# Peptides against a protein of PDB entry 3OIQ, part 77

Target 1, 212 residues: chain A of PDB entry 3OIQ
Amino acid sequence: KNRIFVSSSKDFEGYPSKAIVPVQFVALLTSIHLTETKCLLGFSNFERRGDQSQEDQYLIKLKFKDRGSERLARITISLLCQYFDIELPDLDSDSGASPTVILRDIHLERLCFSSCKALYVSKHGNYTLFLEDIKPLDLVSVISTISTKSTNSSKHSSSELISECDLNNSLVDIFNNLIEMNRDEKNRFKFVKLIHYDIELKKFVQDQQKVL

## One batch from the design tools (peptide; made by RFdiffusion4, then SolubleMPNN)

Design b1_p18_2_s1 (from b1_p18_2, 7 letters changed)
Fold by OpenDDE base, seed 3:
Structure b1_p18_2_s1 (fold): chain B 212 residues (1-212), chain A 18 residues (1-18)
Amino acid sequence: as target 1 above (212 residues)
Amino acid sequence: MKELSDEEEDEMLEEYKK
């Protein structure tokens, strides 16, 4: 089955009540919930949803079925956190208790852009998104991609590539939503509060704000 | 929408792997 690019988590409201659909999206990492039995990764595009929280619009599950799947999930989280410079409590504590990690509001401190592949699995109108693959995106590369309107169709075999158009549109939409949140005095999100806020990001935001 | 139950998840994932 072809992988479907998802621009909004509202798209799942129109999905079949019993299905398995491979999906792909780009979003910001907003939360990490690591427990003994599962990991949940929260992502958001910060699309306006009325009075609902804009956080955790995509809840991606890593299910622990055995020690191997648990280990793989823990390694995946460790590598993501290392890439984004997110401090995790030491997962290697010799105390035989599986460490519980709860991180929330990650987007308030760091813009963690991620390209996710997942399985949409539904039954009786309920659904779960299972992680298949995750690629962290560098913020400088994201800014460059939006700014250059990159038409570089690298002719890599067409079957698994996100449309460059779909990716770019979603990245622009995320930044536009963040700019709107930054303009709202009631919103906790502010670009100047990001740990990695630099002159390049400042200039990019200022230039985008003039077009909106 | 709610998440699937653990049982429904396992059933659907086993069907997909076959």
Scores: peptide ipSAE 0.377, ipTM 0.894, DockQ to the pose 0.947
Fold by OpenDDE base, seed 1:
Structure b1_p18_2_s1 (fold): chain B 212 residues (1-212), chain A 18 residues (1-18)
Amino acid sequence: as target 1 above (212 residues)
Amino acid sequence: MKELSDEEEDEMLEEYKK
């Protein structure tokens, strides 16, 4: 089956009540919830949902079925946190209790852009998203990609690649949503509070704010 | 929508491997 690019987590409301669908999306990492039995990764594009929280719009599950799947999940989290410079408590503590990690509001300190491949699994109108693959995106590369409207549609018609248009549109939408949040005095999100807020990001945000 | 139960997940994932 072809992988479906998802622009909104509301798209899942229109999905079949019993289905297995490979999906892909781009979003910001908002939370990490590591327990003894599973890991949940929260992602958001910060789409306006009325009075609903804009966090954790995509909940991606890594279920521990065996020691191998648990180890893979822990390694995945460690590599993501290392890439985004997120401090994790020592996962290697010989204390026989598997370390519980709870990180929330990651987007308030760091913009952790991620391209996620997941398996949408539904039954009886309930669903779970299982992680298949995750690619962290460099913020400089994201800014460059949005700024250079890449009209270079090199027709690499490989059926597995997100259309460059779908990726770019989703990245633009995320930044537009963050700009709206930054303008709202009641919203906790502010670009100037990001740990990695630099001259390049500042200039990019200022240029995007003129178009909105 | 709610998360699947562990039993529903295991049933659906077993159907997908066949």
Scores: peptide ipSAE 0.374, ipTM 0.894, DockQ to the pose 0.947
Fold by OpenDDE base, seed 5:
Structure b1_p18_2_s1 (fold): chain B 212 residues (1-212), chain A 18 residues (1-18)
Amino acid sequence: as target 1 above (212 residues)
Amino acid sequence: MKELSDEEEDEMLEEYKK
């Protein structure tokens, strides 16, 4: 089955009530909910849904079916947190209770761009997104990709229907949404409050603000 | 968003493996 690129979490409202569809999207990591029985990763493009940008527009589930799937989920979270410099409470606590980790509002401190592959699984109009793959994206690489307007369509004949244009458009849309949030005095998101706010990001935001 | 029940998830994921 061909993987579908998803630009909005609203696209799922038009999806079949009983289906399994491989999907891909790019979004910011907004939350991590690790329990004994599952992990949920929240992602958002910060598309306006009414008066406020919503967090966790994409809830991606890692279901613990066995010890292997649980271990994979824990390793995935650890690697993501290491990549983005997210402080996890010590998962190594020898207390035989699997540590519950709840992180929210990650985007207020760090822009954690991620390319996600998931299975959309629906029945009776309800759906779950199961993680298949996740690739963290470096912010410098994201900024470079948007700035260079990649004219190099390297004809990588990857049979994935996902154009370089779809990825770039989604990255631009995310930044535009963040710029709007930054301009809103009521919104908690501010670029200057990001831990990794540097001269490069500052310049990029200033240049993008002139185009909007 | 209402998540699927565990039973519905397992049924659908088993159908996908066939």
Scores: peptide ipSAE 0.372, ipTM 0.892, DockQ to the pose 0.855
Fold by OpenDDE base, seed 2:
Structure b1_p18_2_s1 (fold): chain B 212 residues (1-212), chain A 18 residues (1-18)
Amino acid sequence: as target 1 above (212 residues)
Amino acid sequence: MKELSDEEEDEMLEEYKK
């Protein structure tokens, strides 16, 4: 089956009540919930959904079926946190107890752009998104991609059905949503509070704010 | 929408592997 690019988590409201659909999206990592039985990764594009929380619009599950799947999930979380410079409590605690980790509001300190491949699985109108693959995106590369307005569809013959346009549009939409949140005095998100806030990000935000 | 139950997840994932 072809993988579907998803621009909004609202698209799942129109999906079949019993289906298995491979999907892909780009979003910011907002939460990590690691327990003894599962890991949940929260992602958001911060699309306005009325009075609902803009966090965790995409909940991605890593299910522990055996020791191998649990180990794979823990390694995946460790590698993501190392890439984004997120401090995790030591997962290697000699105590033999599987550590519980709960991180929330990650986007308030770090912009963790991620390209996610997931399996949409639904039954009786309920659904779960299972992680298939995750690629962290470098913020400098994201800024460069948006700024270059590369209408040059480089024919990268990668068998991935995702148009470069869909990726770029999603990245622009995320930044526009963050700019709106930054302008809202009631919103906790502020670019100047990001740990990695630098002159390049400042300039990019100032240039995007002139277009909105 | 809610998450699937563990039983519903296992049933759907077994059907997909066939």
Scores: peptide ipSAE 0.370, ipTM 0.892, DockQ to the pose 0.954

Design b1_p18_2_s2 (from b1_p18_2, 8 letters changed)
Fold by OpenDDE base, seed 2:
Structure b1_p18_2_s2 (fold): chain B 212 residues (1-212), chain A 18 residues (1-18)
Amino acid sequence: as target 1 above (212 residues)
Amino acid sequence: MKELSDEEEDELLKEYKE
């Protein structure tokens, strides 16, 4: 089955009430929820949805049913946190209890761009998104990709059905939404509060603000 | 929309692998 690129989590409202659909999207990591029984990742593109929270627009479930799947989930979380320099609370290693991690509002401190492959699974109008693959994206690379109007479709023969245009459009939309949030005095998001806020990001934001 | 139950998830994932 062909993988579908998803530009908005609202697209799932139009999906079949009983289906299995491989999907892919790009979004910011907003939350991590690891308990003894569940592992969830929250993502958002910060699309305006009225008065609803802009967080966790994509709630992605990691399989967490046996020791093998639990181990894979924990390794996935560890690797993502290492990549984005996210400090995990000291998982009390000494209590034989499975460590609990609850992180929210990650986007307020770090822009964690991620390309996600997931399986949309629905029954009776309810759905779950299962993580199939995740690729963290470097912010410098994201900025470069948006700044270079690279009409050059480099024929990278990767069988990934995502048009370079869909990826770029989604990245631009995310930044535009963040710029709007930064301008809103009521919004907690501010670029200057990001731990990794530097001269390059500052310049990029200033240049994008002139176009909006 | 609500999340699927764990049982519903297992049934659908089993059907998909077959």
Scores: peptide ipSAE 0.142, ipTM 0.776, DockQ to the pose 0.916
Fold by OpenDDE base, seed 5:
Structure b1_p18_2_s2 (fold): chain B 212 residues (1-212), chain A 18 residues (1-18)
Amino acid sequence: as target 1 above (212 residues)
Amino acid sequence: MKELSDEEEDELLKEYKE
């Protein structure tokens, strides 16, 4: 089955009530929810849904049913947190209780761009998104990709229907949404409050603000 | 978003592997 690129979480409202569809999207990591029984990752493009941009527009479930899946989920979280320099609460609690990690509003401190592959699984109009693969994206690489308007359609004949254009458009849309949030005095998101806010990001945001 | 039941998820994921 061909993987479908998803530009909006609203697209799932039009999806079949009973289906399994491989999907891919690009979004910012907004939350991590690891308990003894569940592992969820929240992502958002910050598409305006009413008056406020919502976090966790893409709620992605990691399989967490056996020791193997639990281990994979924990490793996935650890690797993501290491990549994005997210401080996990000391998992070293000597108490044999599986560490609970609940992080929210990650985007307020760090822009964690991620390319996600997932399975859309639906029945009776309810759906779950299962994580298949995740690729963290470096912010410098994201900025470079948007800025260069990559005319290099390297004909990588990868049969994945996902055009370089779809990825770039989604990244641009995310930044545009963040710029709108930054301009809103009521919104908690501010670029200057990001831990990794540097001269490069500042310049990029200023240049993008002129185009909007 | 209402999550599927664990049973419904398992049935659907089984059908997908077959």
Scores: peptide ipSAE 0.139, ipTM 0.777, DockQ to the pose 0.788
Fold by OpenDDE base, seed 4:
Structure b1_p18_2_s2 (fold): chain B 212 residues (1-212), chain A 18 residues (1-18)
Amino acid sequence: as target 1 above (212 residues)
Amino acid sequence: MKELSDEEEDELLKEYKE
């Protein structure tokens, strides 16, 4: 089945009430919710949705039903947090107690760009997004990709090629949304408050602000 | 939208693998 690129989490409102659809999107990691019984990752592209919270627009569920799936979920979170320099409590504490991790508003401190493959699963008008794959994206690489507008037509002839254009457009949209948030005095998001705010990001934001 | 129940999820994921 062809994987569908999703540019907005609103697209799911038009999806069938009973379906299984492989999807892919790019978004910022906004939350991590790991309990004894559930593992969720929140993502957002910060698309304006009226008065609704712009966080957790994509709520992705990790399988957490048995020791194997729990371990995989914990490893996934650990690897993501290691990649993004997110401090976690030791998930492997010998104390036998499964540590609870609840992180929110991750985007206020770190821009954690992620390319996610998920399975949209719906029944009776409800849906869940199950994580199939996640690729953390390096911010420098994201900035370079947007800046170069590189139509690297890597002719990967596989029918699963989500258009590099769709990915790039979504990355641009995310940055544009962040720029708007940064300009809004009421919004808590500020680029200068990011832990990793550097000269490169500063320059990129300044250059993008000239186009908006 | 409301999340699926774990049972509903399992049923659908089973149907998808078949």
Scores: peptide ipSAE 0.144, ipTM 0.777, DockQ to the pose 0.860
Fold by OpenDDE base, seed 1:
Structure b1_p18_2_s2 (fold): chain B 212 residues (1-212), chain A 18 residues (1-18)
Amino acid sequence: as target 1 above (212 residues)
Amino acid sequence: MKELSDEEEDELLKEYKE
């Protein structure tokens, strides 16, 4: 089955009540929830949902049922946190208690852009998104991709790649939503509060604000 | 939509691998 690119987590409201659908999306990492029994990653594109929280719009479950899947989940979390420079407690501590990691509001300190492949699994109008693959995206590369409207439609029609257009549109939408949040005095998100806020990001935000 | 139960997830993932 072809993988479907998802631009909004609301798209899942229109999905079949009994289905298995491979999906892909781009979003910001907002939360990490690792317990003894579950591993969840929260993502958001910060689309406006009325009075609903804009966090954890994509709740992605990692398989956590056996020692092999638990190890894979812990390695995945460690690698993501290493890439985004997120401090974690030692997950390998020989102290027989599996370390609990609960991180929230990650987007308030770091913009952690991620391209996710997931399996949408539904029954009786309930669904779970299982992580299949995750690619962290470098912020400089994201800024460059948006700034260079790469009309280089090299028609590499490989059925597995997100269209360059879908990726670019989603990245633009996320930044536009962040700009709106930054303008709202009631919103906790501010670009100047990001740990990695630099001259390049500042210039990019200022240039995007002129178009909105 | 709500999250699936662990049992419902296992049934569907089994059907997908078969």
Scores: peptide ipSAE 0.140, ipTM 0.774, DockQ to the pose 0.917

Design b1_p18_2_s3 (from b1_p18_2, 9 letters changed)
Fold by OpenDDE base, seed 5:
Structure b1_p18_2_s3 (fold): chain B 212 residues (1-212), chain A 18 residues (1-18)
Amino acid sequence: as target 1 above (212 residues)
Amino acid sequence: MKELSDEEEEELLEEYKK
C-alpha cells in the first residue's frame, strides 16, 4: 500500500471508519507522555482550529504492550531528547518504578521538526495513529530547504508518493503558523524565547515575515 | 480523539499483518 502524505490532522475526519492506512507527516514535537502503561508523542502543525488547542494535533502512540515494545519506546524517547537537547527530568528516582516523563509545550522552548511515518488504524469512527518511524529534522536543514526553492527533484525512487513539494509546503505552513502565533500577544509562543534562537533563525523569521 | 480499545487495536493490527 502506498503511504499517504498528510498535510493536516483534519484529513483524518474524512478517513474510513474501519481502515488501516500508512501515513506520513511533518510536524513539531509538542509533547512526550511516557508512563508505566503508555507512550504518546504529541505533534502539531499549529493549524488554526478555532477554539481548539493547537498542540497535540497528531497524537502518536508507540506500542507499549510487552517488554520489547516498552524498551523500543524508551529508546525512541531518549534518542529524540538527545537529538533535540531536551532535558529529561532526572530519572534518578531511586524507586524501581519505571520512569514517568511528562513534557508539554516543547515548542515554546525548542522547534523540534520531525518527519513521522505512522499507521492510521480506525474502527467505529475512533482511530489511533501508531508510530512506525520518526526522523528528527535539523532546523538549519529545514531553513535551508525552505529558502532554497530548489526544484532539484532528483528522481529518487518512485515508490513513496511524498513529493518534495508536499514536505516543503508543510514546512512553510508550520513557519507561517508560528509567525502568526508570535504576532499574537495572547499566544505564549515567541521566537525570542526559544533556547536555540540565533542570528540565522532571526534572519529567516524576519525574511518570512516580509512575505506574509 | 477517542482511542481504540486495546482489543480493537490488536484485532486490526493482526488483520494488517495478513
Scores: peptide ipSAE 0.148, ipTM 0.791, DockQ to the pose 0.790
Fold by OpenDDE base, seed 4:
Structure b1_p18_2_s3 (fold): chain B 212 residues (1-212), chain A 18 residues (1-18)
Amino acid sequence: as target 1 above (212 residues)
Amino acid sequence: MKELSDEEEEELLEEYKK
């Protein structure tokens, strides 16, 4: 089945009430919820949804039903946090107690761009998004990708080509939403409060703000 | 929307593997 690129989490409202659909999206990591029984990742594009929280627009479930899946989930979380320089408590603590990790509002400190592949699984009008694959994106590469508008149609011949255009458009939309949030005095998000706020990001934001 | 139950998830994931 062809993987569908999802530009908005609202698209799922129009999805079949009983289906399995492979999807892909790009979003910012906003939350991590790891307990003894559940592993969730929250992502957002920060689309305006009225008065609703713009966080966790994509709630992605990791399988967490047996020791093997639990281990895979923990490794996934560890690797993501290592990549984004997110401090976690030692998940491997010899104390036999599985550490609980609850991180929220990650985007307030770090822009954790992620390309996610997931399964949309629905029954009776309810749905779950299961993580299939995750690729963390470095901010420098994201900035470069947006700046170059490189329509390098590398004709990868695979029928699973999510258009480079869809990815780029979503990345632009995310930044535009962040710029709007940064301009809103009521919004907690500020670029200057990011731990990794540097001259490159500053310049990029300033240049994007001129177009908006 | 509500999440699926764990049982509903397993049933659907088994159906998908076929």
Scores: peptide ipSAE 0.148, ipTM 0.790, DockQ to the pose 0.866
Fold by OpenDDE base, seed 2:
Structure b1_p18_2_s3 (fold): chain B 212 residues (1-212), chain A 18 residues (1-18)
Amino acid sequence: as target 1 above (212 residues)
Amino acid sequence: MKELSDEEEEELLEEYKK
């Protein structure tokens, strides 16, 4: 089956009540939940959903049923945190207990753009999103991609019909939503509070604010 | 929508591998 690009987590409300659908989306990492029994990643595009929390719009489950899947989940979390310079609590507790990691509101300190491949799995009107692959995106590369408005679809011949336009539109929408959050005095998100806030990001935000 | 039960997830993932 062809992989479907998802621009909104609301699209899943229209999905079949019994299906398996390979999907892909781009979003910001907002939470990490690793316990003895579960591994979850929260992502968001910060789309306005009325009075609902804008966090964890995409809740992605990692398989965590056996020692092999648990090891893969822990390695995935470690590699993501290393890439985004996220400080994990010391997982090296001398007690042979599996490390517990609970991080929330990651987007308040770091913009962790990620391209995710997942399986939508549904039965009886319930669904789970299982992680298949994750690619962290560099913020400088994201800013460059949005700024160049490159309509040049480089025909990368990979059989995944992901429109470069869909990716770019999703990245623009995320930044527009963050700009709206930054303008809202009640919203905790502020660009100037990001650990990696620099002159390049400042200039980009100022230029995008003129278009909105 | 709610999260699937662990049993429902396992059944569906086994059907998908076939």
Scores: peptide ipSAE 0.145, ipTM 0.788, DockQ to the pose 0.896
Fold by OpenDDE base, seed 3:
Structure b1_p18_2_s3 (fold): chain B 212 residues (1-212), chain A 18 residues (1-18)
Amino acid sequence: as target 1 above (212 residues)
Amino acid sequence: MKELSDEEEEELLEEYKK
């Protein structure tokens, strides 16, 4: 089956009540939940949903049923956190007790753009999203991609089934949503509170704010 | 939508791997 690009987590409300569908989306990492029995990653595009929380719009489960899957989940979290400069407690503690990691509101401190491949799995009108693959995206590369939208169709035949248009549109939508959140005095999100807030991000946000 | 039960998730994932 072809992988479906998902622009909104609301799309899943229209999905079949009994299906397995490979999906792909781009979103910001918002939460990490690692316990003894479960591993979950929260993502959001911060699409406006009325009075509902804009966090964890995509709740992605990592397989966590045996020692092999648990190890893979922990390695995945460690590599993501290393890439985004997120400090984790030592997961390799010799004490035999698997450390519990609960991180929330990651987007308030760091913009962790991620391209995710997942399986939508549903039965009886309930669904779970299982992680298949994750690619962290560099913020400088994201800014560059949005800014250069007009000219270079570099025919790099990377077999990534996402249309370059779908990726770019989702990245623009996320930034537009963040700009709206930043303008709202009631919203906790502020660009100036990001740990990695620099002159490049400042200039980009100022230029995007003039178009909105 | 609600999440699947852990048992329903495992059954469906095993069917998909076949």
Scores: peptide ipSAE 0.152, ipTM 0.792, DockQ to the pose 0.883

Design b1_p18_2_s4 (from b1_p18_2, 10 letters changed)
Fold by OpenDDE base, seed 1:
Structure b1_p18_2_s4 (fold): chain B 212 residues (1-212), chain A 18 residues (1-18)
Amino acid sequence: as target 1 above (212 residues)
Amino acid sequence: MKELSDEDEEELLKEYKE
């Protein structure tokens, strides 16, 4: 089955009550929840949902059923946090208690753009998204990708069914949503509060604000 | 970095309709 690109987490409301569907989306990492029994990653594109929280619109479960899957989950979290400069407690501590990691509101400090491949698994109208793959995206590369209108240049038939257009549109939508949040005095999100706020990001935000 | 509240954890787990 072809992988489906998902632009909104609301799309899952229309999905079959009994299905297995490979999906992909691009979003910001908002939360990490690692306990002894569960590993969850929260992501959001910050689409407006009325009075609902804009955080954790995509809840992604890592498999936690055996020592091998637990190790893979911990390694995945460690690598993501290393990439985004997120401080974690030592996950390898020989102290028999597996360290608990509970992080929220990651997007208030860091823009952690991620391309996620997941498996939508539903039964009886309930569903879970299982992580299959994750690619962290460099913010400079994201800014460059949005700023350079994808001229249909190179026919690199990347056999990955996700059009470069779908990725770019989702990245633009996320930034537009962040700009709206930044303009809202009631919203906690502010670009100037990001730890990595630099001249490049400042210029990009200012240029995008003129188009909105 | 902020820790998730127990309430937020429960809400997140409720969206994971088992």
Scores: peptide ipSAE 0.022, ipTM 0.616, DockQ to the pose 0.049
Fold by OpenDDE base, seed 2:
Structure b1_p18_2_s4 (fold): chain B 212 residues (1-212), chain A 18 residues (1-18)
Amino acid sequence: as target 1 above (212 residues)
Amino acid sequence: MKELSDEDEEELLKEYKE
């Protein structure tokens, strides 16, 4: 089955009530929820949804049913946190209990761009998104990709059905949404509060603000 | 929309692997 690129989590409202659909999207990591029984990742593109929270628009479940899947989930979380320099609370290693991690509002401190492959699974009008693959994206690379109007479709023959245009459009939309949030005095998001806020990001934001 | 039940999840994932 062909993988579908998803530009908005609202697209799932139009999906079949009983289906299995491979999907892909790009979004910011907003939350991590690891308990003894569940592992969830929250993502958002910060699309305006009225008065609803813009966090966790994509709630992605990691399989967490046996020791093998639990181990894979924990390794996935560890690797993502290492990549984005996210400090995990000291998982009390001494209590033989599975470590609990609850992180929210990650986007307020770090822009964690991620390309996600997931399986949309639905029955009776309910759905779950299962993580199939995740690729963290470097912020410098994201900025470069948006700034270079690369009309050059480099024929990278990767069998990934995502058009370079869909990826770029989603990245632009995310930044535009963040700029709007930054301008809103009521919004907690501010670029200057990001731990990794530097001269390059400052310049990029200033240049994008002139176009909006 | 709500999350799938664990039972419905297991059934659908089994059908997908077959």
Scores: peptide ipSAE 0.202, ipTM 0.819, DockQ to the pose 0.891
Fold by OpenDDE base, seed 5:
Order: structure tokens, then C-alpha cells, then sequence
Structure b1_p18_2_s4 (fold): chain B 212 residues (1-212), chain A 18 residues (1-18)
């Protein structure tokens, strides 16, 4: 089955009530929810849904049914947090209780761009997105990709219907949404409050603001 | 978002592997 690129979480409202569809999207990591029984990752493109941009527009479930899947979920979270320099509360609690991690509003401190592959699984009009693969994206690479308007269609004949254009358009849309949030005095998101806010990001944001 | 029931999830994931 061909993987479908998803530009908006609203696309799922038009999906079949009983289906399994492999999908891919790019979004910002907004939340991590790890308990003894569940592992969820929240992502958002910050598409305006009404008056406020919502976090967790893509709620991605990791399989958490057996020791193998639990281990994979924990490793996935650890690697993501390590990559994005997210401080996890000391998992070293000597109490044999599986550490609970609940992080929210990650985007307020760090822009954690991620390319996600997931399975859309639906029945009776309800759906779940299961994580298949996740690739964290470096912010410098994201900025470079948007800035260079990669005319290099390297004909990588990868049969994945996902054009370089779809990825680039989604990245641009995310930044545009963040710029709008930054301009809104009521919105908690501010670029200057990001831990990794540097001269490069500042310049990029300033240049993008001129095009909007 | 309402999550699928565990039963429905298991059934669908089984059908996908086949």
C-alpha cells in the first residue's frame, strides 16, 4: 500500500470509517505521555482550529502491550529526548515503578521537528494513529531546506508518493503558523523564549516575517 | 479523538498483517 502524505490532521475527518492507511506527516513534537499502560506522542502543525492553535493535533500511539513493545516505546522516548535535549525527570527513581513521564507544551521551549510514519487505523468512525517510524529533524537542516527552495529534485525514485515539495510546504506552513502565534500577544509561544533561540533562527524568522 | 477499543484495534491490526 502506498503511504499517503498528510498535510493536516483534518484530513482524517474524510478518511474511511473502517480502514488501515499508512500515512506520513511532518510536525512539531508537543507532548510526551508515558505511563505504566500507555505511551502517546503529541504532534502539531499549529493549524488554526477556531480561535486558538491547538497542540496535539496528531496524537500518536506507541504499541504498549508487551515487554518488547514497552521497551521499544521507552527507547523511542529516550532517543527523542536525547536528540532534542529534552530533560526527562530523573527516571532513576529507585522505586521499581516504571517512570511516568508527562511533558506538555514542548514547543514553548524547543522546536522539535519530526517526520512521522504512522498507521491510520479506524473502525466505527473512531481512529488511532500508530507510530511506525519517527525521524527527528535538525532545526538548522529545516531552516536550510526552506531557505534553499531545493530545486534539486534528486530523482530518488523512491516509490514513496511523498514529494520533496509536500515536506517543504508543510515545514513552511508550520513556521508561518508559529510566526502568527508569536505575533499574538495572547499566545504563550514566543521565539525569544526558546532555549535554542540563536542568531540563525532569529534571522530566519525575521526574513520569513517579511514575506508574510 | 476517541481511541479504538482494544478488541477492535487487535482485529484490525491482525487483518493488516494478513
Amino acid sequence: as target 1 above (212 residues)
Amino acid sequence: MKELSDEDEEELLKEYKE
Scores: peptide ipSAE 0.198, ipTM 0.819, DockQ to the pose 0.774
Fold by OpenDDE base, seed 4:
Structure b1_p18_2_s4 (fold): chain B 212 residues (1-212), chain A 18 residues (1-18)
Amino acid sequence: as target 1 above (212 residues)
Amino acid sequence: MKELSDEDEEELLKEYKE
């Protein structure tokens, strides 16, 4: 089945009430919710949705039904947090208590760009997104990709290739949304408050602001 | 939208693997 690129979480409102659809999107990691019974990752592209919260527009569920799936979920979170330099409590503490991790508003401190493959599963007009794959994206690489507009037509002939254009457009949209948030005095998001705010990001934001 | 029930999830994921 062809994987569908999703540019907006609103697209799911038009999806069938009973379906299984492989999807892919790019977004910022906004939340991590790990409890004894559930593992969720929140993502957002910060698309304006009226008065609704712009966080957790994509709520992705990790399988958490048995010790194997729980371990995989914990490893996934650990690896993501390691990649993005997010401090987590030791998830492997020898104390048989499964640590609870609840992180919110991650985007206020770190831009954690992620390419996600998920399974849209719906029944009775409800849906869940199940994580199939996640690729953390390096911010420098994201900036370079947007800046070069590189139509690297890597002819990967596989029918599953999401258009590099779709990915790039979504990355641009995310940055544009962040720039708008940064300009809004009421919005808590500010680029200068990011832990990893550097000269490269500063320059990129300044250059993008000239186009908006 | 509400999250799927665990039962509905299991049913649908089973159908997808077949």
Scores: peptide ipSAE 0.203, ipTM 0.820, DockQ to the pose 0.859

